# Ledger of designs, part 63: peptides against a protein of PDB entry 2AZE

Target 1, 148 residues: chain A of PDB entry 2AZE
Amino acid sequence: AQECQNLEVERQRRLERIKQKQSQLQELILQQIAFKNLVQRNRHAEQQASRPPPPNSVIHLPFIIVNTSKKTVIDCSISNDKFEYLFNFDNTFEIHDDIEVLKRMGMACGLESGSCSAEDLKMARSLVPKALEPYVTEMAQGTVGGVF
Target 2, 101 residues: chain B of PDB entry 2AZE
Amino acid sequence: GRLEGLTQDLRQLQESEQQLDHLMNICTTQLRLLSEDTDSQRLAYVTCQDLRSIADPAEQMVMVIKAPPETQLQAVDSSENFQISLKSKQGPIDVFLCPEE

## One batch from the design tools (peptide; made by RFdiffusion4, then SolubleMPNN)

Design b1_p13_8_s3 (from b1_p13_8, 10 letters changed)
Fold by OpenDDE base, seed 3:
Formats: C-alpha cells, structure tokens, sequence
Structure b1_p13_8_s3 (fold): chain B 148 residues (1-148), chain C 101 residues (1-101), chain A 13 residues (1-13)
C-alpha cells in the first residue's frame, strides 16, 4: 500500500541515479583509455626518434579545434589582453573537443561505439586497472546498462 | 507490489550503486594521476598529422584553440549567422592555424 | 614552428 508506494518511488530514484552513473563511468573509462593510449604512442615515437619533437610542432591537451572549408572567409577580432575572441565566418563550421579528436584517432580503440576488434579490446583492457577490465569487456559487447 | 520483493530490490540496487561508485573512484584517481604526472602531461599531445587525419587541411582549414579552464564558448551556426565567441576569465586565449602540409 | 598564429584585428569586444 502506502509503504510499497514509498519504496517504489525510492526504487525509481535509485535506478535513475545508477543509469546516470553508468553513463559517467563509461565516459571516464574512454577518457582514461584515450589518454593513456596517446601517451604510450608518443612515448614510443620519441624513443624511436631518440628525442622529443620540436616544441611548436605539437599541440598539448587540452584544446579545441574548429574546422571549415578552406574557402570560408574568417574575420577574427581579439581584445588587447586576448581574453576575448570573436570569429565571424561566411559559411558553416565544425567544433570538436580534444576527447572527440582522440576518439576519431582511434585512441579509445573503437570502444566508444562498441566497434572493437580482438586486438582493440586487448589494448583497451591493458590501459585500465584490473578492476575495470570486466566493465571494458561489457562495453565492447554492448551488455552494459543493466543492474549488476 | 510485494513489500519483501521491493525491499530486496532496494538492497540489490544499493550494492550495484556502491560498485559503480567504487569503479568511478578508480577512474577519477587514474585521471588525476595522469594530470599530476609531469612526464605524462609532456606526452599528452597530438600532431598536425593527427589533426589532418580528422580534418584534411588540403580541403579544410583547421584552427586550434587553447584556452584557460572555464572559458566560455558560444557558437552560432545558421544561414543568418556563423560565429564563435570566446570569453576567458582566467587568462589569455591562444589560437593557431594548422598548416596544409 | 608548424603552428602559425592567426591573422587578426584588435578591438575591444
């Protein structure tokens, strides 16, 4: 009756909170994998080259990219202190954050879309602590979303 | 519904949430460790070649924005207005063009 | 440098 109704309300509240946390956890895992994979790639590349790249040849995280047709005309206004920028375009543009760039580079091993080869999954698992490996496997299989 | 069944469900949900909290704490800890590791931060970069793989500068202009935390970004993309506004409260914003190379 | 500064105009926004 009333007691059961109260418990059902609480049940729904907890289910929604769990759903929210599942989404947050998946994003955190993807970020961790992407960052560690990027660092690993660059470490290996620098070891092969026997030196770091020139300072102004790389873009350190965090960053945002904006891309548009090379034919797009861009007007840029900047405040004296460089605290404010205004860009006016004569055509459409796209904005991507650094995490999206890393995902498109394959740094998240395709886990973001559940498109992992066996090798991708092996890499992804190797970049997380042991406790997270089962969850990574579930993400790859598309079995995340239930209560465990 | 049945009281005993709901009570059991709530206990199971509590255990599940505790597991999620634990996993999230592990993740956030790992990310903080990466943030605090000087060598990792030194190696946390992409190249112009990487960016060309996302948006080829042979066909598209690629602009890189480095801004302080909590910088406000407002974008309008419509037939009447194509605009990006950046407003920082914590320091200067830096903007670069990726070459077509 | 492989990265170039944008051409820009300065104003108070």
Amino acid sequence: as target 1 above (148 residues)
Amino acid sequence: as target 2 above (101 residues)
Amino acid sequence: SLLNNLKRSYSKL
Scores: peptide ipSAE 0.024, ipTM 0.888, DockQ to the pose 0.048
Fold by OpenDDE base, seed 2:
Structure b1_p13_8_s3 (fold): chain B 148 residues (1-148), chain C 101 residues (1-101), chain A 13 residues (1-13)
Amino acid sequence: as target 1 above (148 residues)
Amino acid sequence: as target 2 above (101 residues)
Amino acid sequence: SLLNNLKRSYSKL
């Protein structure tokens, strides 16, 4: 009986670990798709323009953004070496990392929210190795979550 | 029996986890390849127009932060306190304001 | 420059 109990505990532990890895894999896939799609977009745009954009008009990864109402008062304290920043706001703000920005730009093809059109799914599949395509399909269908 | 059933379940879960590990390895390899590709890194950028599409500066102020790896970010967002703290150990932090127009 | 330095209230730490 005790041995069975121990194995049941281990079973649950493994199930939780698998769930965590599934989440991690999904995020990695989204990152890959978003990144490749971004690069593809920019490559095409530069080819069409026959020139790269001005250096000060683009923001290279990695980055984060902070947005708040234009009415928000912000006080900023900066160390002399610029190693430390402190921002105080008088109202709420939002923080987004670069991956989230890419997702909101549609670079992940709506896969992150299950909002893939057939064309979006086709694009997403084209941006991953063959071995990952079934998982992309599962993500689009919302069928990820079980043990396989 | 129950013991045998649980043992079989654990074997199956191990197989499933190994499959996940394999897929994750494939994915991380792809990401590394992208990181090592100079042209991909050159093209890995967004524009101010992109940022405006997410948070329109007509209504929102958009601040861009470029910080070295391992920079610590702490944020408090409550009715009583709204604060962001950044602390880098590997170099200076750069902050930009995305213009409205 | 399309990306400008932040021009808010500054103080030194």
Scores: peptide ipSAE 0.023, ipTM 0.888, DockQ to the pose 0.048; fails the geometry check
Fold by OpenDDE base, seed 5:
Parts: structure tokens; C-alpha cells; sequence
Structure b1_p13_8_s3 (fold): chain B 148 residues (1-148), chain C 101 residues (1-101), chain A 13 residues (1-13)
């Protein structure tokens, strides 16, 4: 009885660990797709324009963004060496990681929400190694979560 | 018996985890390759137009923060206080506003 | 982002 109980605890621990790894893998896949898609988009755009964009017109990764109402008053304190910043707002704000920005831009092909068209899914599959394609398919179908 | 069943379950879970680890290794390898590719790094950018597409500067102020690795970010967003603190140990932090279109 | 080997320390207070 005690042995069985110990194994049940271990089983549950392993199940939770697998679930966590599944989540991590999904995020890694989304990042890979988003980055490759972004690079591909920009490469194509620069080829069409026959030149790269002006340096001050683009924001290279990594970055984060903070957005708030234009009516929000922001007080900013900056150290002399720019190592430290302090922002005080008089209203709510939002913070977004660069990956989240890419997702909202559609760079992850809607895979993050399982909202993929056939074309989106085709694109997503084309941006990952063959071994990951089945997982991408499962993500698109919303069927990830089972034990392999 | 139950013991045998549980033992079998654990073996199956181990196999499943190994498969998962393999996929993660493939994925992390791809990401490392991307991070080491100078052309990819050069092309890994968004535009102000991209940012406007997700947060319209006509209504929203969009501030961009570029900080070195290991930068500490602390945020408070409550009815009492709204604050962001940034502290870098590896270099200066760049902050700028995305211009309105 | 992971791609750029950026590690951030987030703390929501």
C-alpha cells in the first residue's frame, strides 16, 4: 500500500513535469516561428525596397513596450549613466514583451491561439524542422496535452 | 495488480518525457542558431508601424525600452500607485517614444 | 527574448 502510494506521488509529479515541459516547448516553438517569420518578412520587404530601412526607423529585438493613454502623465527619473529609470504614472499602463508584440503582429501565424487558417498552418510548418511539424499541427488543432 | 500498473505507467511517462526532451532540444538548437546568425539578428526588428498596429499612438503613448540582459524591471499597477522601475547592471538603458503617424 | 539571449527579472508589486 505504501509502495503504491509512493508511486502515485511520483506519477503525479512526472505528469506535472511533462505538462510544464509541454508548455515550454509550445512557447519555444512559437518563438521560433515568430522570429523566423519576422526575419523572412523583413528580408522580403528590404528586397522589394532594394535597401534596408533607416536605422532610426526600426526597433531591433530585444525590447519591451509600455503603453498607456496619451492623457496619462508620466514622470521620469533617469540616473546620469542611464543605468536606472523610474517612471511614475497617474493612471494604468500595459507592458508587453517583444514576443507578445510579435504574436499580436501575427508573426506566430495565430498558432498561439489555435486560430490558424490553412495558409497560416502551412507557413508555421515551413518555419520549423520536420520533427516539430506534428506538434505544430497539434497546436493548431488545440489537441496538445496528451501523453506521447 | 495495481503496483504493476503504476510501474508500467511510470515507464510510459519516462518514454514520453524523453520524446518531449528530444523535441525541446531540437527547438532550442534552432533558436541558438538564429541567435548566432548575424543576418537574422540584423533582420530581427519591428517598425513603428508595427507597433501602431497593436497600440494606436493616436490614443496610446507607446514607449520602447531596450535594456541589457539581466536588467531588473519592477512594476506596480494599482489604484494607489502606478510605477515602473528599471535597474541595469550591464550597461545603459535606452528609452524612447514611438512617434505618432 | 530568448533569441537575443535576454534575461529579464520581472517583479510585479
Amino acid sequence: as target 1 above (148 residues)
Amino acid sequence: as target 2 above (101 residues)
Amino acid sequence: SLLNNLKRSYSKL
Scores: peptide ipSAE 0.032, ipTM 0.895, DockQ to the pose 0.374
Fold by OpenDDE base, seed 1:
Structure b1_p13_8_s3 (fold): chain B 148 residues (1-148), chain C 101 residues (1-101), chain A 13 residues (1-13)
Amino acid sequence: as target 1 above (148 residues)
Amino acid sequence: as target 2 above (101 residues)
Amino acid sequence: SLLNNLKRSYSKL
């Protein structure tokens, strides 16, 4: 009885660990798709323009963005070596990392919310190795979570 | 019996986790390949137009922060204090303002 | 340049 109880505890532990890894894998897949899609988009754009964009017109990853009302007063204090910044706002702000920006740009093909058209899903599948395609399909269907 | 059933469950979960680990390794490898590819990194950028598409500068100021790895970010967003602090250990931090046009 | 530096106030931090 005690041995069975111990194994039941272990089973629950493993189930939870698997669930956590599933979440991590989904995020990794989204990052891969978003990055490859972004690179592909920009490559095509540069080919069409027959030139790269001006250096100061683009923002290379990684980055974060902060947005606030244009009416917000911002005070920015910077150390002499620019190693330290302090921003004081008189109103609320939002912070977004680069991955979130890419998702909002549609670079993850709507896979992050399971909102994929047939074309979106086709694109997403084309941007991952063959071994990951079934998982991408499951993400698009919202069926990820079951133990396999 | 019950013991045999639980033992079987654990073996199945082990196999499932091994499959999951394999997929994660594939993903991690792909991301590393992207990070090590010079052309991919050159093309890994967004534009101000991209940022305007998700945060309209007609209504919102959009500030871009380029910080070295391991930079600490602390944010306070409350009625008493609205503050962002950045502390880098590996180099200077660069801040850009995305223009409205 | 589409990206410009934000106004700064240098202080001891």
Scores: peptide ipSAE 0.024, ipTM 0.887, DockQ to the pose 0.048

Design b1_p13_8_s4 (from b1_p13_8, 8 letters changed)
Fold by OpenDDE base, seed 3:
Structure b1_p13_8_s4 (fold): chain B 148 residues (1-148), chain C 101 residues (1-101), chain A 13 residues (1-13)
Amino acid sequence: as target 1 above (148 residues)
Amino acid sequence: as target 2 above (101 residues)
Amino acid sequence: SLLNDLIRSYEKL
C-alpha cells in the first residue's frame, strides 16, 4: 500500500511536469515559426526591391509596442542618460511585446489559436525541423495534451 | 495489480517526458541558431505598415520602445492612473513614434 | 520613416 502511494505521488509529479513542458514547447514552436516566417517574408521583399529598406524605416526585434488613442495626452520624463523613462497618460493604453505583434501579423499562421487553414498549416510545418512537424499538426488539430 | 499498473504508467510517462525534452532541445537550438545568424537578425524586423495593421496611427498613436535586456517595465492602467515606467540597467532606452503615413 | 523624438518632454529625471 505504501509503495503504491509513493508511486501515485511520483505519477502526479511527472504528469504536472509534462504539462508544463508541453506549454513551453508550444510557445517555443510558435516563436520559431513566427521568426522564420518574418525573416522569409523580408528576404523575399528585399529581393524583389533589389535592396534593403532604409535603416530608419524598420524596427528590429526585440521591441515593445505601446498604443493609445491619438487624442491621448502623453507626458514624458526622461533621464539625462536615457536609462529611465516615465510616461503619464490621461487615458488607457495597450502594451504588446514583439511576439504578440508577430502573432497578430499572422506570422505564426494562426497556429496560436488553432485557426489554421490548410495553407497556413503547410507553411507552419515547413518552418520547423521534421521532428517537430507532428507536434505542429497536433497543435493545429487541438489534440495536444495527451501522453505520447 | 495496482502496483504493476502504476509501474507501467510511470514508464510510459518517462518515455513521454524524454520525447518532450528532445523536442524542446531541438526547438531551443533552432532559436539560438537564429539569434546567432547575422543575416537572420538583419531580416528580423517589422515595418510601420506592419504596426498599422495592429494599431493604425490614423486612429492610434503607436510608440516603439527599444530597451536593453533586463529593462524593468512598470505599467499602471486604472481609472485613476495611467502610467508606464521604464528603468534600464544596461544602457539607454530608445523610443520611436510610428508616423501615420 | 521612424521618428526618434519625445512626445511631450517637460522634465529631466
Scores: peptide ipSAE 0.027, ipTM 0.889, DockQ to the pose 0.046
Fold by OpenDDE base, seed 2:
Structure b1_p13_8_s4 (fold): chain B 148 residues (1-148), chain C 101 residues (1-101), chain A 13 residues (1-13)
Amino acid sequence: as target 1 above (148 residues)
Amino acid sequence: as target 2 above (101 residues)
Amino acid sequence: SLLNDLIRSYEKL
């Protein structure tokens, strides 16, 4: 009946919305873990060194990274007020946001790819509230995707 | 019947979504706390050494871009052209190069 | 180093 058809449509809509939210939650969790882990690392490092790093030796979030071969020719244009930039490359380049950089640094403990060691998983769990730990476990096991 | 089954499914999905929303709220709260903590923000940095581990300047040029919020980034990476365009509306953009080893 | 030092400046792009 038409009523059942309408409910099926709604069911599918909700399923897809849930899937989207699951992805969003996973990303939020990864961000939280990465940020907290980064802060923890740096705090420890500064304590060990008994001093903060030189100001011009660090890059505070947020930022983005662009990398390309050293052989790549880059033409750069900048507005007088520095509000606009244009880069032209003669070859391919890569762009990474700060979160991706943190992930590649291992700050997300390999959770982003489900490649966590026991120690990595322990660290990841320690960096989230208790309520999120089960979800972190599911992410590590690659079992996220079902509806709970 | 089918109607009752679908109704039950929708109810269960609603509950699942509510649980998901709750977890997301917890997570966003934690992120806000991090953003509001001065010490955490002070310590939220990477080093050139970190960036070298991502793309070694011996082989790759590594450019760092610090732009204000809501900055527009347009990138084209194809065989035809390779371009990055940045447009800020909230302040100047800073660009740095990571030094070679 | 500052890449800005190597960038050509224009009034408008």
Scores: peptide ipSAE 0.025, ipTM 0.886, DockQ to the pose 0.047
Fold by OpenDDE base, seed 4:
Structure b1_p13_8_s4 (fold): chain B 148 residues (1-148), chain C 101 residues (1-101), chain A 13 residues (1-13)
Amino acid sequence: as target 1 above (148 residues)
Amino acid sequence: as target 2 above (101 residues)
Amino acid sequence: SLLNDLIRSYEKL
């Protein structure tokens, strides 16, 4: 019947929406883990050094990274007030946001790529509220795709 | 029947989505708390050493861009054009180079 | 260090 067809369409819509939210949640979890892990690392490091690092030796979030070959020629145009920048490269470049940098640093414990050791998983779980721990476990196992 | 089955499925999916929303709310709350914590923000930094582990300045030039919120970034990376454009409305943009070791 | 000191070409807009 037409009614059943309508409900099937709605079912599919909801499934797609859930899938999108699952992806968003996973990213949020990774961000939380990465941020907390970074803060924890730096806190420990500063305690060991008994001082914070020099201000000009660190880069606070947020930021983005642009990298290219050292051989790449870069032309830069900057407005007087530094509100506008234009970079021209003679070759390809890469852009990474701070979250991606943290992931590559291992701050997300390899959870983002399924490369999560037992130690990594333990760390990841310790950096999220209890309610999120089961989801972290599912992420590590690659089983998040299911509807719960 | 088919109708009853679909109706039940939709109810279950609704419950599942509600659970997701709940978890997302928890997560966003944690991130907000982190952003509002002065000590956490003070400690939310990376070093040049960290950046070198991602892109070695011996081989790659590493540029760091710190821009105010809502800064517009446009990038073109094609065979004919390699360009990055930044436009801020809330303040100056800072750009730094990661030094080589 | 600041990019302004090391860029290959600098143009003020």
Scores: peptide ipSAE 0.027, ipTM 0.887, DockQ to the pose 0.043
Fold by OpenDDE base, seed 1:
Parts: C-alpha cells; structure tokens; sequence
Structure b1_p13_8_s4 (fold): chain B 148 residues (1-148), chain C 101 residues (1-101), chain A 13 residues (1-13)
C-alpha cells in the first residue's frame, strides 16, 4: 500500500513536469516560427526594394515596447551614462516584449491561439524541422497533451 | 495488479518525457542557429509600421527600449503611481519614439 | 524613422 502510494506521488510529479515541458516547448516553437517568419518577410521586402531599409527606420530584436495615451504626461530621469532610466507617468501604460509584438503582428501564424487558416498552418509547418511538424499540427488543433 | 499498473504508467510517462526532451532540444538548437546566423540577425527587425499596427501613434505614444542583457526592469501601474525604472549593468540604454506619419 | 531620447520631460539624475 505504501509502495503504491509512493508511486502515485511520483506519477503526479512526472505528469506535472511533462505539462510544464509541453508549455515550454510550445513557446519555443512559437518563437522559432515567429523569428523565421519575420526574417523571411524582411528578406523578401528588401529584395523587392533592392536595398535594405534605412538604419533608423527599423528596430532589431531584442526590444521592449511601452505605449500610453498621447495625452499621458511622461517625465524621464536619466543618468549621465544612460545606465539608469526612470519614467513617471500620470496615467496607465502598457509594456510588451518583442515576442508579444511578433505574435500580434501575426508572425506566429495565429498558432498561439490555435486560430490558423490552412495557409497559416502550411506556413507554420514550413518554418520548423520535420520532427516538430506533428507538434505544430497538434497546437493548431488544440490537441496537445490530450493523452495526459 | 495495482503495483504493476502504476509501474507501467511511470514507464509510459518516462518515454513521453524523453520524447519532449528530444523535441525541445531540436527547437533550442534551431533558435541557437538563428541567433548565430549573421544574416538572420540582420533581418530580425520590426518597422514603425509594424508598431503602428499594434499601437496606433495617432492615439498612443509608442516608445521602444533597447537595453543590454541583464538590465533590470521594474514597473508600477497603480492608482498611487505609474512608473518604469531601468537599470543596466552592461551598457547604455537606448530609447526611441515611434513618430506619427 | 525613430527618434532617440525624445521624452516630454527630461531630468538628469
């Protein structure tokens, strides 16, 4: 009885660990798709324009975005060496990391929400190694982890 | 019996975890390859148009922050105060404003 | 293009 109880505890521990790894893998897949899709988009755009964009017109990863109402008053304190910044707002703001920005741009093909068209899914599959394609399909269908 | 059933469950879970570990390794390797590829990094950028698509500067001020690794970020968004603090240890922080069209 | 260090109110620490 005690031996079985110990094994049941271990079983639950492993199930939880697997669940965590599934979440981590899904995020990694989304990052890979988003990055490769972004690079592909920009490569095509530069080829069409026959030149790269002006340096000051683009933001390279990594970055974060802060947005607030245009009416929000922002006070900024900055150190001489620019190592330290302090922003004070008189109203609410939003912060977004680069991955979230890419997702909102559609670079993850809607896979993050399982809202993929046939074309989106085709694109997503094309941006991962063959070994990951089945998992991408499961993500699109919302069936990841169904066996646990 | 019950013991045999649990033992079998654990073996199946072990196999599943090993499969996940393998897939994660493949994915992490791909991301490392992207980070080490000069051309990919050169092309890993967004534009002001991209940012406007998620936060329109007509209504929202859009600020871009480029900070070195290990930079500390603290944000407070409450009725008492609204602030963001950044502290870098490895270099200067760059702040950009996305202009309106 | 992007504009550097454009904040409505600026103070040096």
Amino acid sequence: as target 1 above (148 residues)
Amino acid sequence: as target 2 above (101 residues)
Amino acid sequence: SLLNDLIRSYEKL
Scores: peptide ipSAE 0.027, ipTM 0.887, DockQ to the pose 0.047

## One batch from the design tools (peptide; made by RFdiffusion4, then SolubleMPNN)

Design b1_p14_1_s1 (from b1_p14_1 with S2K S3H S8E)
Fold by OpenDDE base, seed 3:
Structure b1_p14_1_s1 (fold): chain B 148 residues (1-148), chain C 101 residues (1-101), chain A 14 residues (1-14)
Amino acid sequence: as target 1 above (148 residues)
Amino acid sequence: as target 2 above (101 residues)
Amino acid sequence: MKHYTSSENKTFTL
């Protein structure tokens, strides 16, 4: 019947929305873990050094990274007020946001790829509220994707 | 029947979505707290050493871009064009290269 | 607008 067909369509729409929210939640969890882990690392490092790093030696979030071969020629046009930039490359480039950088640094404990060691998983769990720990476990096991 | 089954499925999906929303609220709250903590923000940084560990400037040129919120970024990466355009509305953009050593 | 060109042996701040 038409009513059943309508409900099937709604079911599919809801499933897709849930899938999207699952992806968003996973990303938020990874961000939280990465940020807290980074802050923890730096706090410990500064304590050991008994001083903060020189201002020009660190890059505060947020930022983005563009990398390309050292052989790549980059032409940059900058407006007088530095509000506009135009970069022209003679070869391919890559763009990474700060979160991706943190992931590659291991700040997300390998949770982003489901490749956590026991110690990595322990660290990851310690950096989230209790309510999120089961989800972190599921992410580590690669079992996220089911319906709650 | 089929109708009753579908109705029940939709109710279960609604409950699942509500659970997700709850977890997301917890997570966003934690991130907000981090952003509001000045000490955490002071410590939210990477070093050039960190960047070299993931993209060695000996082989790759690493350019760092710090831009104000709401800055537009457009990128084209094809055989015909390799281009990045930045347009800020709230202030100047800062760009610098990470040294090799 | 100001124009800059990179080189393999150049590190700078824009």
Scores: peptide ipSAE 0.028, ipTM 0.882, DockQ to the pose 0.040
Fold by OpenDDE base, seed 5:
Structure b1_p14_1_s1 (fold): chain B 148 residues (1-148), chain C 101 residues (1-101), chain A 14 residues (1-14)
Amino acid sequence: as target 1 above (148 residues)
Amino acid sequence: as target 2 above (101 residues)
Amino acid sequence: MKHYTSSENKTFTL
């Protein structure tokens, strides 16, 4: 009885760990797709333009985005060496990392929400190694981890 | 029996986890390859147009922060305090504004 | 430390 109880505890522990790893894997896949898709988009765009964009017109990863209402007053204190910044807002703000920005741009093909068209899914699959394609399919269908 | 069943379940879960680990290794390898590819990194950028599609500067002020690795970011968003603090140890922090037009 | 306050169009001179 005690042995079985111990194994049941271990079972639950492993199930939770697997769940966590599934989440981590999904995020890694989304990052891979988003990055590759972004690079592909920009490569094609530069080819069409026959030149790279002006340096001041683009923002290279990594970056963080902060947005707030245009009506928000922002006070900024900057050290002389620019090692330290302090921003004070008179209202709420939002912070987004570059991955979230890429997702919102559609670079993850809607896979992050399981909202993939057939073409989106095709693109997503094309941007991962073959071994990951089944998992991409599961993500698109929302069926990841359904058998545990 | 019950013990055998649980033992078998644990073996199956171990196999499943090993499969996940394998897939994660593949994925992390791909990400590392991207990070090591100079051309990919050169092409890893967004434009102000991209940012406007996420948060239009006509309605929202969009600020971009580029900071060296291990920069400390502290954010407070409450009724009494709306603050972002950045502290770098490895170099200057760059802040840009996305123009409205 | 340099101090700045955003204008209506959120312009900062860094």
Scores: peptide ipSAE 0.057, ipTM 0.888, DockQ to the pose 0.039
Fold by OpenDDE base, seed 4:
Structure b1_p14_1_s1 (fold): chain B 148 residues (1-148), chain C 101 residues (1-101), chain A 14 residues (1-14)
Amino acid sequence: as target 1 above (148 residues)
Amino acid sequence: as target 2 above (101 residues)
Amino acid sequence: MKHYTSSENKTFTL
């Protein structure tokens, strides 16, 4: 019947929306884990050193990273007020946001790539509210994707 | 019947989405709390050593961009043009090179 | 505007 067809279309629409939100949630979880893990790492390191690092030796979030071959020629134009920058490269470059940097540092415990050891998973779980722990487990197992 | 089944499916999907939204709200709240915590923000940093772990300056030039919120970033990476454009609205942009040593 | 060009032994902070 036409009504059933309409409902099937709506069902598919909702499934797609849920899928999108699942991806967003996973990213939010990874961000939370990465941030908290970073903070804990640094807190511990500073405690061991009995002092904070020199201000010019660290980069606080947020930031963006651009990397390219050291052989790449870069031309840079900067406005007088430093509000505007233009970089021209003679070869390819990569851009990474701070979250991606944290992931590559292992701050997300490898949860993002399915490379989460038992220890990593334990850490990841400890860095999220209890309500999110089951979802973290699903992420580690690669079982996210179904309807819950 | 089929209609009843589909109707039930839609209700279940609605409940699932509501649960999903709830979890997302929890995450968002946690992230906001981190942003509002002075000590956390003080400790939310990476080092040059960290950056070398992902892109060694011995082989890769690593540039760090610190820009105010709402800064526009335009990037083009094609065979004929490799360009990054930054335009801030709220303050100056800072750019640093990660040293090799 | 300030203009810079990278070189083999040039590093800079902008």
Scores: peptide ipSAE 0.043, ipTM 0.886, DockQ to the pose 0.039
Fold by OpenDDE base, seed 1:
Structure b1_p14_1_s1 (fold): chain B 148 residues (1-148), chain C 101 residues (1-101), chain A 14 residues (1-14)
Amino acid sequence: as target 1 above (148 residues)
Amino acid sequence: as target 2 above (101 residues)
Amino acid sequence: MKHYTSSENKTFTL
């Protein structure tokens, strides 16, 4: 019947929306873990050093990085007020945002790829509210989204 | 019947979505708390050593870009053009090189 | 506009 067909269309729409929200939630969880892990790492490091790092020796979030071969020739045009930059490269480059950098640093405990040790998982769980712990566990197992 | 089954499925999906929304709210709240905590933000940094672990400056030139919010970024990486354009509306853009050592 | 070339000029170093 037409009514059933309409409901089936709606069902599919909702399933897709839920899938998108699951992806968003996973990313938010990873960001939270990465940020908190970074903060605690640096806090511990500063405690051990008994001082904060020099101001110009660190890069605070947010940031992006651009990397290219050291052989790449880069021409940069900068406006007088530094509001505008134009970089021209003679070869390929890569751009990475800060979250990606944190993930590659292991700040997300390998949870982003489902490749975390027991210790990594323990760390990840400790960095989220209790309500999120089951979801973190599912992420580590790669079982998120299996119900839908 | 089939209609009742579909109706029930939709109700269950609604409940599942509400649960997801709740979890997302928890996450966004936590992230907001982090952003509002001055000490946390002070400690939210990476070092040149961290960046070297991702892209070794011995082989790769690594630039760090700090731009104000709402900065427009345009990137083209093709055989004919390799370009990055940055346009800020809220202030100057800072670009730094990560030293090799 | 100020123009720099990587072979000639270096961006600020951290």
Scores: peptide ipSAE 0.027, ipTM 0.882, DockQ to the pose 0.039

